# Peptides against a protein of PDB entry 2N1D, part 105

Target 1, 169 residues: chain A of PDB entry 2N1D
Amino acid sequence: EVKVKIPEELKPWLVDDWDLITRQKQLFYLPAKKNVDSILEDYANYKKSRGNTDNKEYAVNEVVAGIKEYFNVMLGTQLLYKFERPQYAEILADHPDAPMSQVYGAPHLLRLFVRIGAMLAYTPLDEKSLALLLNYLHDFLKYLAKNSATLFSASDYEVAPPEYHRKAV

## One batch from the design tools (peptide; made by RFdiffusion4, then SolubleMPNN)

Design b1_p22_1_s4 (from b1_p22_1, 9 letters changed)
Fold by OpenDDE base, seed 5:
Structure b1_p22_1_s4 (fold): chain B 169 residues (1-169), chain A 22 residues (1-22)
Amino acid sequence: as target 1 above (169 residues)
Amino acid sequence: DELLEKLRQLTEKIVQVLLESL
């Protein structure tokens, strides 16, 4: 498995996220106030403002597009806890053609990076290519850590209603 | 597996662009 290092600052949030959903029976408010698309756009703009070359800007845009696609492909099957399944089903029913990157937010995006390493392992890459890709992914994760105070908050979760509990047995 | 194939193709494309950016 390819090792994608999650910043230590964000690891406690993964635990809190799990606790809010699984133990406290809360749900992340959907649609997200700040969705994955917006987060990725902000990152790209942030990188641009740092005075990077055109080539690096092009690369960042490609990484952003790639992360978005990975998220949209993996969210439904790989990134949800059992308790979140009814909520996801409702989202699909109401918005069948909407990419999940427009619905979900930072917590679920972070979950992607817990799983993405295993997926990358199925792509034959030489050492140089893998290191290059990981550098960009780690740079993005560093950005998430830097902005964690605004991206990750328990206030973005809410207690699931009684009727939801009946669906989520 | 369709999922893995999609991700494989995506990853290869990303890497190609990154290499070209060097």
Scores: peptide ipSAE 0.584, ipTM 0.937, DockQ to the pose 0.632
Fold by OpenDDE base, seed 3:
Structure b1_p22_1_s4 (fold): chain B 169 residues (1-169), chain A 22 residues (1-22)
Amino acid sequence: as target 1 above (169 residues)
Amino acid sequence: DELLEKLRQLTEKIVQVLLESL
């Protein structure tokens, strides 16, 4: 399995996210005020502002596109807690053609990186190529950690309504 | 698994671009 290291600064958030959903029976407010698309765009712009070469900018854009696609593919089947499944079903019903990167936000994006390693393992890569890819992924994670105060907040969650609890059984 | 194949192709594409960017 490919190990994608989550920054220590973000690990407590994963716990809080899990607690909010599973124990406190809250839901992340959808559509996200700051969706995955915007987060990735901000990251790309951030990298551009750092004075990267054209080649590095091209690489970052490719990584961003890749992360987005991974998220859109994996969200529904790999990244949701059981309690969130009815919410996802409602999103699909109301917006069947909307990519989930336009609906979900930072917490679910972070969950991707908990799961992505197992998916990357299906791609035969030499150690050098894998390390290169991981470096870019870790760089993005560092960006999330650096901006964690604005990207991750319990205030983005809300108590699920009673009617939702009935569907979540 | 069609999904897995899609992700595999995506990953290979990304890596190719990254290698070219070195």
Scores: peptide ipSAE 0.585, ipTM 0.937, DockQ to the pose 0.623
Fold by OpenDDE base, seed 1:
Parts: C-alpha cells; structure tokens; sequence
Structure b1_p22_1_s4 (fold): chain B 169 residues (1-169), chain A 22 residues (1-22)
C-alpha cells in the first residue's frame, strides 16, 4: 500500500463531511459552485504564477490531468457514501455525458486522496519514481489545505428531502 | 481488471513525464 498523507488541517473536514452526509442526512449541492475542474485549473495557474520552468509547468499540467482522470474514474464506485447513491443516479440520468469533475467539488476531490494510495499500489514504481509522484500529490494537497476556508464549507450541503430518504434505503 | 489497468497506464504516463521534467 502506498501512503498518501492528508494534511492535518484537512482531516477534520473529512470527519465533518462524513457526519453531514451519513449522520445528518445532508447532500452536497450539485452541480458544485466550484467544481473539480476549476479547482485543478486554479492550482495549475497558481503553480504557473510561482515562476516554474517550462518543464515543471508541463509536469504540473500532467499531474492535474492525472488527478482529474483518477477522480472521474473513481467517483461513482469508490468515493460516494451509500446515502449519496440516489443523487449520483439522478446526475447520471440528467447529464450522461458530463465528466463528474464538472459536477462535484472539493469534498469529493479530497475523498479521492483517501483512496488513491491503494490504487497507486497497483502500479509498480521504483522508490525514486514513487517519491517524485507523491511529492506532486502532496504539493496539491498542501494547496487544498492552504485554501481550505474557501473550498470546504458546511453551507454547501443541504438537508435531503423526505422523498430522497425513501430512495436512500 | 480493466479499471486498474487504465489507472496503471495513467500513473506510468504521469511518472514518465515527471521524470523527464527533472
């Protein structure tokens, strides 16, 4: 197993996210006001503004593209709580061709990094390559932590209506 | 598993680019 360290600043949010949905029976408002695509774009632009070389800019873009693809592949089957399944089904029915990175936001993106380590373990990498990849992933997580006040908010959730509860048995 | 293979290829591609960026 590959260990991806979540910044301590973000760990409480993972608990809050779980509590809002599983205990309080709330749902993250979809489509997200700030979706995964925009978060990744902001990160890439942030890195660009820091004066990186062309090669490093290219590397960041590849990491961003990779994170996006991982998210889109894993969201439906790996990142949702049971209570969120009906909502996801509705999204798929209404927007069958939309990538989930255009629908979901920061909380679900953060959940990816809780699960991504196990997925990375299926790729045989030497220690140097793995360390390099992890450095970029941790750098992105550091960015999320730095901007956590604007990316993570309980106000982005709402109480699910009684009709939804009947579907989420 | 097709899904895991897809992710494997993606990861290898990313790593290759990162190595070339050094």
Amino acid sequence: as target 1 above (169 residues)
Amino acid sequence: DELLEKLRQLTEKIVQVLLESL
Scores: peptide ipSAE 0.568, ipTM 0.934, DockQ to the pose 0.633
Fold by OpenDDE base, seed 4:
Structure b1_p22_1_s4 (fold): chain B 169 residues (1-169), chain A 22 residues (1-22)
Amino acid sequence: as target 1 above (169 residues)
Amino acid sequence: DELLEKLRQLTEKIVQVLLESL
């Protein structure tokens, strides 16, 4: 299995995210105030501002595009807790043409990196290629950790209404 | 599996670009 290391700073958030939804029966507010597309764009701009070469900028853009696509493919089937399924169904009904990267935000994006290792392992890559890809993914995760105070907040969640609770359980 | 195949193709594309950027 491909090991994608989650920064220690973000591991507590994964627990909080899980707790908010599964135990406290809250939902992440959707559409996200800062969606995955925006987060990825900010990261790309951040890398650009750091003085990357054109080649590295191009690489970052491709990684961003890749993360986005992975997220959009995996969100519905791999990244949601059971309690979130009705919300997802509602989102699909209300926004049938919108990719989920435009709807969901940082917490769900972080969940991707918990699951992505198994998906990457499905692709036969040599060690050099895998290390290169992982370096970019870890760099992005480092960015998330650096900006965790603004990206991850319990205030982005809200208690689900009683009618939701009845259909979600 | 269609999902895995899609992700496989995506990953290969990304890696190819990353290698070219070196």
Scores: peptide ipSAE 0.582, ipTM 0.937, DockQ to the pose 0.628

Design b1_p22_2_s1 (from b1_p22_2, 15 letters changed)
Fold by OpenDDE base, seed 4:
Structure b1_p22_2_s1 (fold): chain B 169 residues (1-169), chain A 22 residues (1-22)
Amino acid sequence: as target 1 above (169 residues)
Amino acid sequence: SDKKKREELLETLKKLLEALRS
């Protein structure tokens, strides 16, 4: 199995995220105050501001585009806890054509990287290609860790209303 | 050349990321 290393600083957040939703029955506030699109844009700008070579800049753009699309494809099927499914259904009903990267935020984006390792196991990649991809993914994760104080907060969650509990498992 | 290196890198990334989406 391909292992994508989550920075140690972010591992406690994954636990908190799980706890807030699964045990405390809270929901991440949607639409996110800072959505995935904006996070990826900030990352790209951050990389560009560091004076990267042209090659690195173009590569970052492709990585950002790829992560965005991957998130949009995987969110509904792979990244949600059971308790979040009614919320997702409501979002789809109200905005069927909106990309989820414009709705969801950092916590759900981080979940993508928890799952991506297993997905890579089913993708035939040579060692060099895999290493390259992992380097970019880890670089982005380092960015998330560096900015974790502003990206991840329990205050972005809210207690689900009673009527929500009736339709959620 | 720099152009060649950039194109090769981008092609690799595109292929890898497309594989992840599919």
Scores: peptide ipSAE 0.047, ipTM 0.649, DockQ to the pose 0.380
Fold by OpenDDE base, seed 2:
Structure b1_p22_2_s1 (fold): chain B 169 residues (1-169), chain A 22 residues (1-22)
Amino acid sequence: as target 1 above (169 residues)
Amino acid sequence: SDKKKREELLETLKKLLEALRS
């Protein structure tokens, strides 16, 4: 298994996220006020503003595109807690043509990076390619940590109504 | 070179995405 290091300042948030949903029976407000698309766009712009060359800019764009696609593929099957499944079903019904990167936000995006290490174990990568990918992933995670105050907040969650509890595990 | 690094990254991401979709 490949280890993707989560910044220490974000680890408490992962615990809070889990607690809010699984124990406090809350749901992240959807559609997100700041969705995954916008977060990735902000990151790309941030990197471009730091004087990157054209080649580096292209690489950032591809990393962003890759993370976005990875998120859209993985959200429904691997990133949701059981309590969130009815909400996801409702989202699919209400937004059938929207990628989930336009609906979900930072907490779910962060969950992706908890899982990606195991996924990389199934991908044949040489040491150099793996190191390059990990560098970009860690760079993005550092960006999330830097902006954690605006990206992660318990106020983005709300108590699920009683009727939701009847549908949820 | 930066060009070579980009090419390697793209190939890596391609392989990753292919694995995730399968």
Scores: peptide ipSAE 0.066, ipTM 0.678, DockQ to the pose 0.681
Fold by OpenDDE base, seed 5:
Structure b1_p22_2_s1 (fold): chain B 169 residues (1-169), chain A 22 residues (1-22)
Amino acid sequence: as target 1 above (169 residues)
Amino acid sequence: SDKKKREELLETLKKLLEALRS
């Protein structure tokens, strides 16, 4: 299995996220006040502002595009807890053509990196390509950790109403 | 080279995306 290492600072958040949803029966506020698209845009701008001599802007743009696409593909089938399924169904019904990167935010984006390792195991990647991808993924995760105070907060969740509980298992 | 690195990254991302969509 290909292992994507999550920064230590973000590991407790994954537990809190899980607890908020599964135990406290809360939902992340949708549409996100700061969606995945905006997070990725901020990251790209951050990297651009660094002004490295090697100018890795092209690589950053490709990574951002790739992460966005992966998120949009995997959100509905791989990244949601059971309790979140009714919420997702409502989003699909109301916005059938909207990419989920415009709806969901940082917590769900972080979940992607928990799952991506297993997906990479089934992808025919040579050692060099895998190492390159992992380096960029880890760089992005480091960015998330650096900005964790603004990206991850329990205040972004809300208690699900009784009507929702009737829809959810 | 930068060109080679860009090509490798793009190819890697494309391969992964293809696998995810299958």
Scores: peptide ipSAE 0.051, ipTM 0.650, DockQ to the pose 0.775
Fold by OpenDDE base, seed 1:
Structure b1_p22_2_s1 (fold): chain B 169 residues (1-169), chain A 22 residues (1-22)
Amino acid sequence: as target 1 above (169 residues)
Amino acid sequence: SDKKKREELLETLKKLLEALRS
């Protein structure tokens, strides 16, 4: 199995996120105030401002595109807790053509990186290609850690109403 | 070279996406 290391400062958030939803029966407010698309855009702009060459800038754009696509593929099937399923169903019904990267935010994006290691195990990659990909993924995670104070907050969650609890049996 | 690194990254991402969609 390929190991993607989550920064230590983000690990407590994963626990808090899990607790808010599964134990406290709260939901992340949707659509996100800052969605995955905007987070990735900010990252790309951040990298561009660091004086990258044309080739490096192009590579960052491809990494962003890859993460976005990976998120959109994985969100509905792999990244949601059971309690979040009714909310997701409502989103699909109301916005059937909207990519989930425009709806969900940082907490769900971070969950993606908990899963990506296992997914890479099913992808035949040579050592050099794997190392290169991991470097970019870790670079992005470092960015999330640096901006964690603005990206992750319990105030973005709210207590689910009683009618929702009846649907989430 | 930077060009070679970019090409390798693109190939890696392509393979990853193919695996996700399979």
Scores: peptide ipSAE 0.068, ipTM 0.677, DockQ to the pose 0.720

Design b1_p22_2_s2 (from b1_p22_2, 12 letters changed)
Fold by OpenDDE base, seed 5:
Structure b1_p22_2_s2 (fold): chain B 169 residues (1-169), chain A 22 residues (1-22)
Amino acid sequence: as target 1 above (169 residues)
Amino acid sequence: SEKEEAEELLKTLKQLLEALKK
């Protein structure tokens, strides 16, 4: 397995996220006030404002596009806890043509990076390409950590209603 | 499968990034 290092300050959030949903029976408020698309756009703009070269700017755009598509492919099957499945079904019914990157937010995006290492292990790897990709992924994770106070909050979750519990069990 | 699609995406992304490194 290829190791994708999660910043230490974000690891406790993964635990809190799990606790809010699985033990406290809460759900992340959807559609997200700040969705994955917006987060990635902000990251790209942040990188551009740092005075990077045109080539590096283009690379950032490709990374953003890749993360977005990867998220959209993986969310429904790999990133959700069991308790979140009914909510996902409702989202699919209400937003059949919307990419999940327009619906979900930072917590679910972070979950993607817990899984990506395993995915990379099953992909043909060029050493230099892998190193470069990992550098960009880690750079993005550092951005999430820097903005964690605004991106990750328990106040973005709410207690699921009784009728939800009936269809979740 | 969606997993396989994601793996292919990452493969492509790696190749693109390698090309951009030059």
Scores: peptide ipSAE 0.097, ipTM 0.714, DockQ to the pose 0.058
Fold by OpenDDE base, seed 2:
Formats: structure tokens, C-alpha cells, sequence
Structure b1_p22_2_s2 (fold): chain B 169 residues (1-169), chain A 22 residues (1-22)
């Protein structure tokens, strides 16, 4: 299995995220105040402001586009806890054509990188290409860690109403 | 499936990045 290293600063957040939803029966407030699209845009702008060459800038754009699409593909089927599924169903019903990268935020985006390693294991990759991809993914994760104070907060969650509990497992 | 689509996406992204490295 290909290992995508999560920054140590973000590992406790993954536990808190799981606890807030699974144990405390809270839901991440949707639509996110800062959605995945905006996070990726900020990252791209951050990278561009650091004096990258044209080729490096293009690479960042492709990485951003890839992460966005990967998130949109994986969110509904792979990244949600059971308790979150009724909420997701409601989002789909109300906004069937909206990409989930415009609805969800940093916590769910981070969950993507917990799963990506296993996905890469099923993809034929040469060592050099894999290393390059991992470098960009780790660079993005480092950015998330750097901005974790503004991206990850328990205040972005709220207690689910009683009627929600009746339809959630 | 969504899993297969994601795998293909990552493969494509890898190929693009490799091309940029050259």
C-alpha cells in the first residue's frame, strides 16, 4: 500500500472530526463557509505567489483540478460516516447539479487523503511518477496544516436535531 | 464505479505530472 503521510498536526483533528459526528452526533454545517473550491483556489494562489516557473504553475493547477475532481467523485460513496448520509441525501435533493467541492469543506477534504493511499495501490505507477505525485499531495497537506487554525474548527459543527436522529443510523 | 473513476483520475494526473517533469 502506498502511504500518504498526514501531517502530525492534522492527525488529532481526524479523531476530533470522527468524534464530533459519530459519538457526539453532530453535523458539519453545510454549505461550508469555506468550501473545497475556495481552499484549493487559495492554495493555488499561494503557490503562484511564491515565484514558481510557468511549468510549476501549470503543475499546481493540474494538481488542484485533480484533487477537486477526486473529491467530487469520492465524497458521497467513500468519505462520509453513516451518520452523515441523510444530510448528504438532502444536499443532493436540493442541489443535484452542484459539485460537492462547492458544498463541503476542509474536514471532508482531509478525509480524502486518508483514503488516497489505498487507491494509489491499485494504480500502476512507476516509482518516479508516484514520487512526484506524492510530493505534490504532501505539499498540499502541508498547506492545510499551516492553515489548520482557520480551516478546522469544532465550531463548524452543530448538534443534529432530534428528527435527524430518527432517520440516521 | 466511483472507485474506478478515481483510480483513472489519479493515473491521468500522474501522467500529466510526469510530462511536466520532462
Amino acid sequence: as target 1 above (169 residues)
Amino acid sequence: SEKEEAEELLKTLKQLLEALKK
Scores: peptide ipSAE 0.101, ipTM 0.717, DockQ to the pose 0.058
Fold by OpenDDE base, seed 1:
Structure b1_p22_2_s2 (fold): chain B 169 residues (1-169), chain A 22 residues (1-22)
Amino acid sequence: as target 1 above (169 residues)
Amino acid sequence: SEKEEAEELLKTLKQLLEALKK
């Protein structure tokens, strides 16, 4: 299977994210104060400021666009815990045309990279293209790790109201 | 070249997206 390496400093967050929702019955506050679109934009600007060539900048833009689209496709079906499904349904009802990358934030974006390895393994890609993609994905994950203090916080979650608990049962 | 790498990456991303949409 294709291995997408999650930085060690972000692995504990995945556990905390899971615990907050599944055991503590909390929900990530939506819409996110810093959504996936803004995170990807910041990454692209960061790469641009590092003195990349025009061709390198183009590659980064394509990676950003690809991650965004991948997130929007996968969020509703693959990235949510059972407890989060009523919240997602409410978002769809209230904002049917809004891309999920404008609603959700860093925790859900990170979950994407837990799943992408398996998806790539079942996709017919040549080894050179796969290696190149993995390099950029790992570069983005390193960026998330460097900025983890501002991107990941338990304070972005809140206890679900009693009405939600009844709906989620 | 970097241009060739960017084009290859784009091709890969398009293939991935097509696979995900199936």
Scores: peptide ipSAE 0.099, ipTM 0.697, DockQ to the pose 0.672
Fold by OpenDDE base, seed 4:
Structure b1_p22_2_s2 (fold): chain B 169 residues (1-169), chain A 22 residues (1-22)
Amino acid sequence: as target 1 above (169 residues)
Amino acid sequence: SEKEEAEELLKTLKQLLEALKK
C-alpha cells in the first residue's frame, strides 16, 4: 500500500468538510471564490519565488499541470459525496465544457490527495519513481497546510435550499 | 549535465502524473 501522508494540520479539516456536507447538509459555494486553478498558480509562483537555481524548478510546472488534470478527471467520479451530486450535475448542465478546476476549490482539491494512495498501489512504479512523486505531492500538501487558514473555511459553505434536498436523496 | 538531469526529471514526473489519472 502506498500512503500519501496528509499533514496533521489538514486532517481536522477533512473531518469538518465531511461533516459540513454529509451531516449539516451544506454545500461548498460554487463557483469557488478561489478555485483550484488559482491555488495551483499561487503554489507555482511560491515555488518560483524561492529562488531555486536548480532546474528542478521547472518540475513545478509539470506538477501543477498534472495535479490540475488529475483533479479535472477525478472530481466528478471520485471526489464528491453523495449529497454533492446534484450540485455537480447542475454545474455540468450549465457549463459542460468548463474544467472543474475553475469551479471547485481547496476542499475538493484536498480530497484528491486522500484518494491518490490507493491508486498508486495499483500503478507499476519502481521505488525511486514512487519516492519522487510522493516528494512532490507532499511538498504541495505542505503548502496547503501552511496556507490552510486562507484556503479552508466553513464560511465557504452554505446551507442547501429545501429544493436541493429533494434532488439529493 | 544539469540539463540532462532536468529533462529526465521532468519526463519522469510527467509520466508518473499521467499514471495517476488512470
Scores: peptide ipSAE 0.086, ipTM 0.670, DockQ to the pose 0.419

Design b1_p22_2_s3 (from b1_p22_2, 11 letters changed)
Fold by OpenDDE base, seed 4:
Structure b1_p22_2_s3 (fold): chain B 169 residues (1-169), chain A 22 residues (1-22)
Amino acid sequence: as target 1 above (169 residues)
Amino acid sequence: KEEEERKLLLETLKKVLEALRE
């Protein structure tokens, strides 16, 4: 298995996220106040401000684009807990053409990196390519950790209404 | 060397995305 290391600072959040939804029956407020697109944009701008060369800047942009696309592909099928599925269905019905990176936020983005390691294990990548990708993914995760106080908050969740519970059966 | 790294990254990301859609 390809190991994508989640920063220790973010591991407790994954537990809290799981607990809020599966045990406390809460939902992340959608559309997100700060969506995945904006998070990735902030990361790209952050990297640009660090004085990278043009080539490095281009590489960051491609990583951002890749993460975004990966998220949009994987969100509906791989990143949602069972309790979140009715909410997702409603989002699709209301916004059928909107990419999920414009709807969901940091918690769901972080879930992507929990799953990506297993997916990479089945991808035919040479050692050098894999190492390079992992380096960029880890760099992004470190960015999330540095900004975790502003990106992850239980206040972004709310108790699902009674009518939602009926749909979740 | 940065140019080569960029090219390698692009190729890698492309392969990953292709694999995810299969």
Scores: peptide ipSAE 0.070, ipTM 0.671, DockQ to the pose 0.684
Fold by OpenDDE base, seed 5:
Structure b1_p22_2_s3 (fold): chain B 169 residues (1-169), chain A 22 residues (1-22)
Amino acid sequence: as target 1 above (169 residues)
Amino acid sequence: KEEEERKLLLETLKKVLEALRE
């Protein structure tokens, strides 16, 4: 498996996220007040403010586009806990034409990076290509860690109503 | 050098995206 290093600052959040949903039976408030699209846009703007060249800016844009696409492809099948499935079904019904990057937020985006390593292991990439991709992914993760105080909060979750529990078999 | 990096990144991302869509 390809190793994608999660910053130490974010590892406890992954546990809290799992606990809130699986053990405390809470749900992340959807649509997210700050969705994945917004987070990626902020990252891109942050990189632009650092005085990058045109080529560097282009690379960042491609990375952002790639992460967005990865998220949209993987969210429904790989990034959700069982308890979140009814919520996802409701989101699909309410927002049939919206990409999930416009609905979900930072916690689910972070889950992507837990899974992406295994996915990359099945992708035929040479060593140089893989290293380059990993560098950008790690750079983004560093950004998430830097802004973790504003991106990850238990207050973004809410207790699921009793009728939801009946759906979450 | 930057152009080469950009090209490599683009090709890498394309390969990954193709794998995701299969």
Scores: peptide ipSAE 0.056, ipTM 0.652, DockQ to the pose 0.804
Fold by OpenDDE base, seed 2:
Structure b1_p22_2_s3 (fold): chain B 169 residues (1-169), chain A 22 residues (1-22)
Amino acid sequence: as target 1 above (169 residues)
Amino acid sequence: KEEEERKLLLETLKKVLEALRE
């Protein structure tokens, strides 16, 4: 089994996120004010500003592209709680051609890294390749932790209206 | 060494993406 370590600073947020949705019946405001695309772009720019101008810069770009694609593939099927599914259906109807990385934000992106470990376990990767990938994934998670105060906030959620509850039941 | 690491990472990411699409 492949273990992707979530920074300790972000673990409480995962619990809060789960509680807001499943227990308090709130929804993350969509489209996100800061979507996954922008978060990944900020990360890439951050890495470039740290002196990554050669082959390492290209590696960061590929990691960003990979995370984005992985998110877009996995969001609808793996990253949503049951209560969020009607909202997702509405998003698909209103924005059928938009990638979900342009709609969802940091909380859902973080959920991806909770699932990615299990996915990687079924991917034919040698030890060296897996270690290299994990290093970059952990580096990105470290970035999220450093910026957690601005990326994760309960104020980005709101109580679902009564009409939504009827759809979710 | 840097070039080799880049190549390895790119190939790894490609394999991951291929697995996701299956």
Scores: peptide ipSAE 0.124, ipTM 0.720, DockQ to the pose 0.689
Fold by OpenDDE base, seed 1:
Structure b1_p22_2_s3 (fold): chain B 169 residues (1-169), chain A 22 residues (1-22)
Amino acid sequence: as target 1 above (169 residues)
Amino acid sequence: KEEEERKLLLETLKKVLEALRE
């Protein structure tokens, strides 16, 4: 298995996120106030401001593009708890052409990195390529941890209405 | 070399995306 280490600062949030959805029956407010696209853009701009060379800047842009596409592919099938399925269906019905990176936010993006390790294990990557990718993924996770106070908040969740509970079975 | 690293990263990302879409 490919190990993608989640920063210790973010592990408690994963537990809180799980608890808010599965136990407290809350939903993350959609569309997100700060969506995945904006988070990735901020990261890219942050890296640029650090004085990277042109080649490193291009690499960051490709990583951002890759994470975005990975998120859009994986969100609907791999990153949602059962309780969130009706909400996702409603989003698809109302916005069928919108990429999920424009709808969802930081909590769901973080869930991607919990799953990515297992997926990479089944991807034919040489050791050097895998190490390079992991370095960039860990760098991004470090950025999320540094900005966790502004990216992750229980106030972004709300109690699902009774009508939703019926749809959630 | 930074250019070589960029090319390797691009190749890696393409492989990952291809695997995800299969």
Scores: peptide ipSAE 0.093, ipTM 0.686, DockQ to the pose 0.681

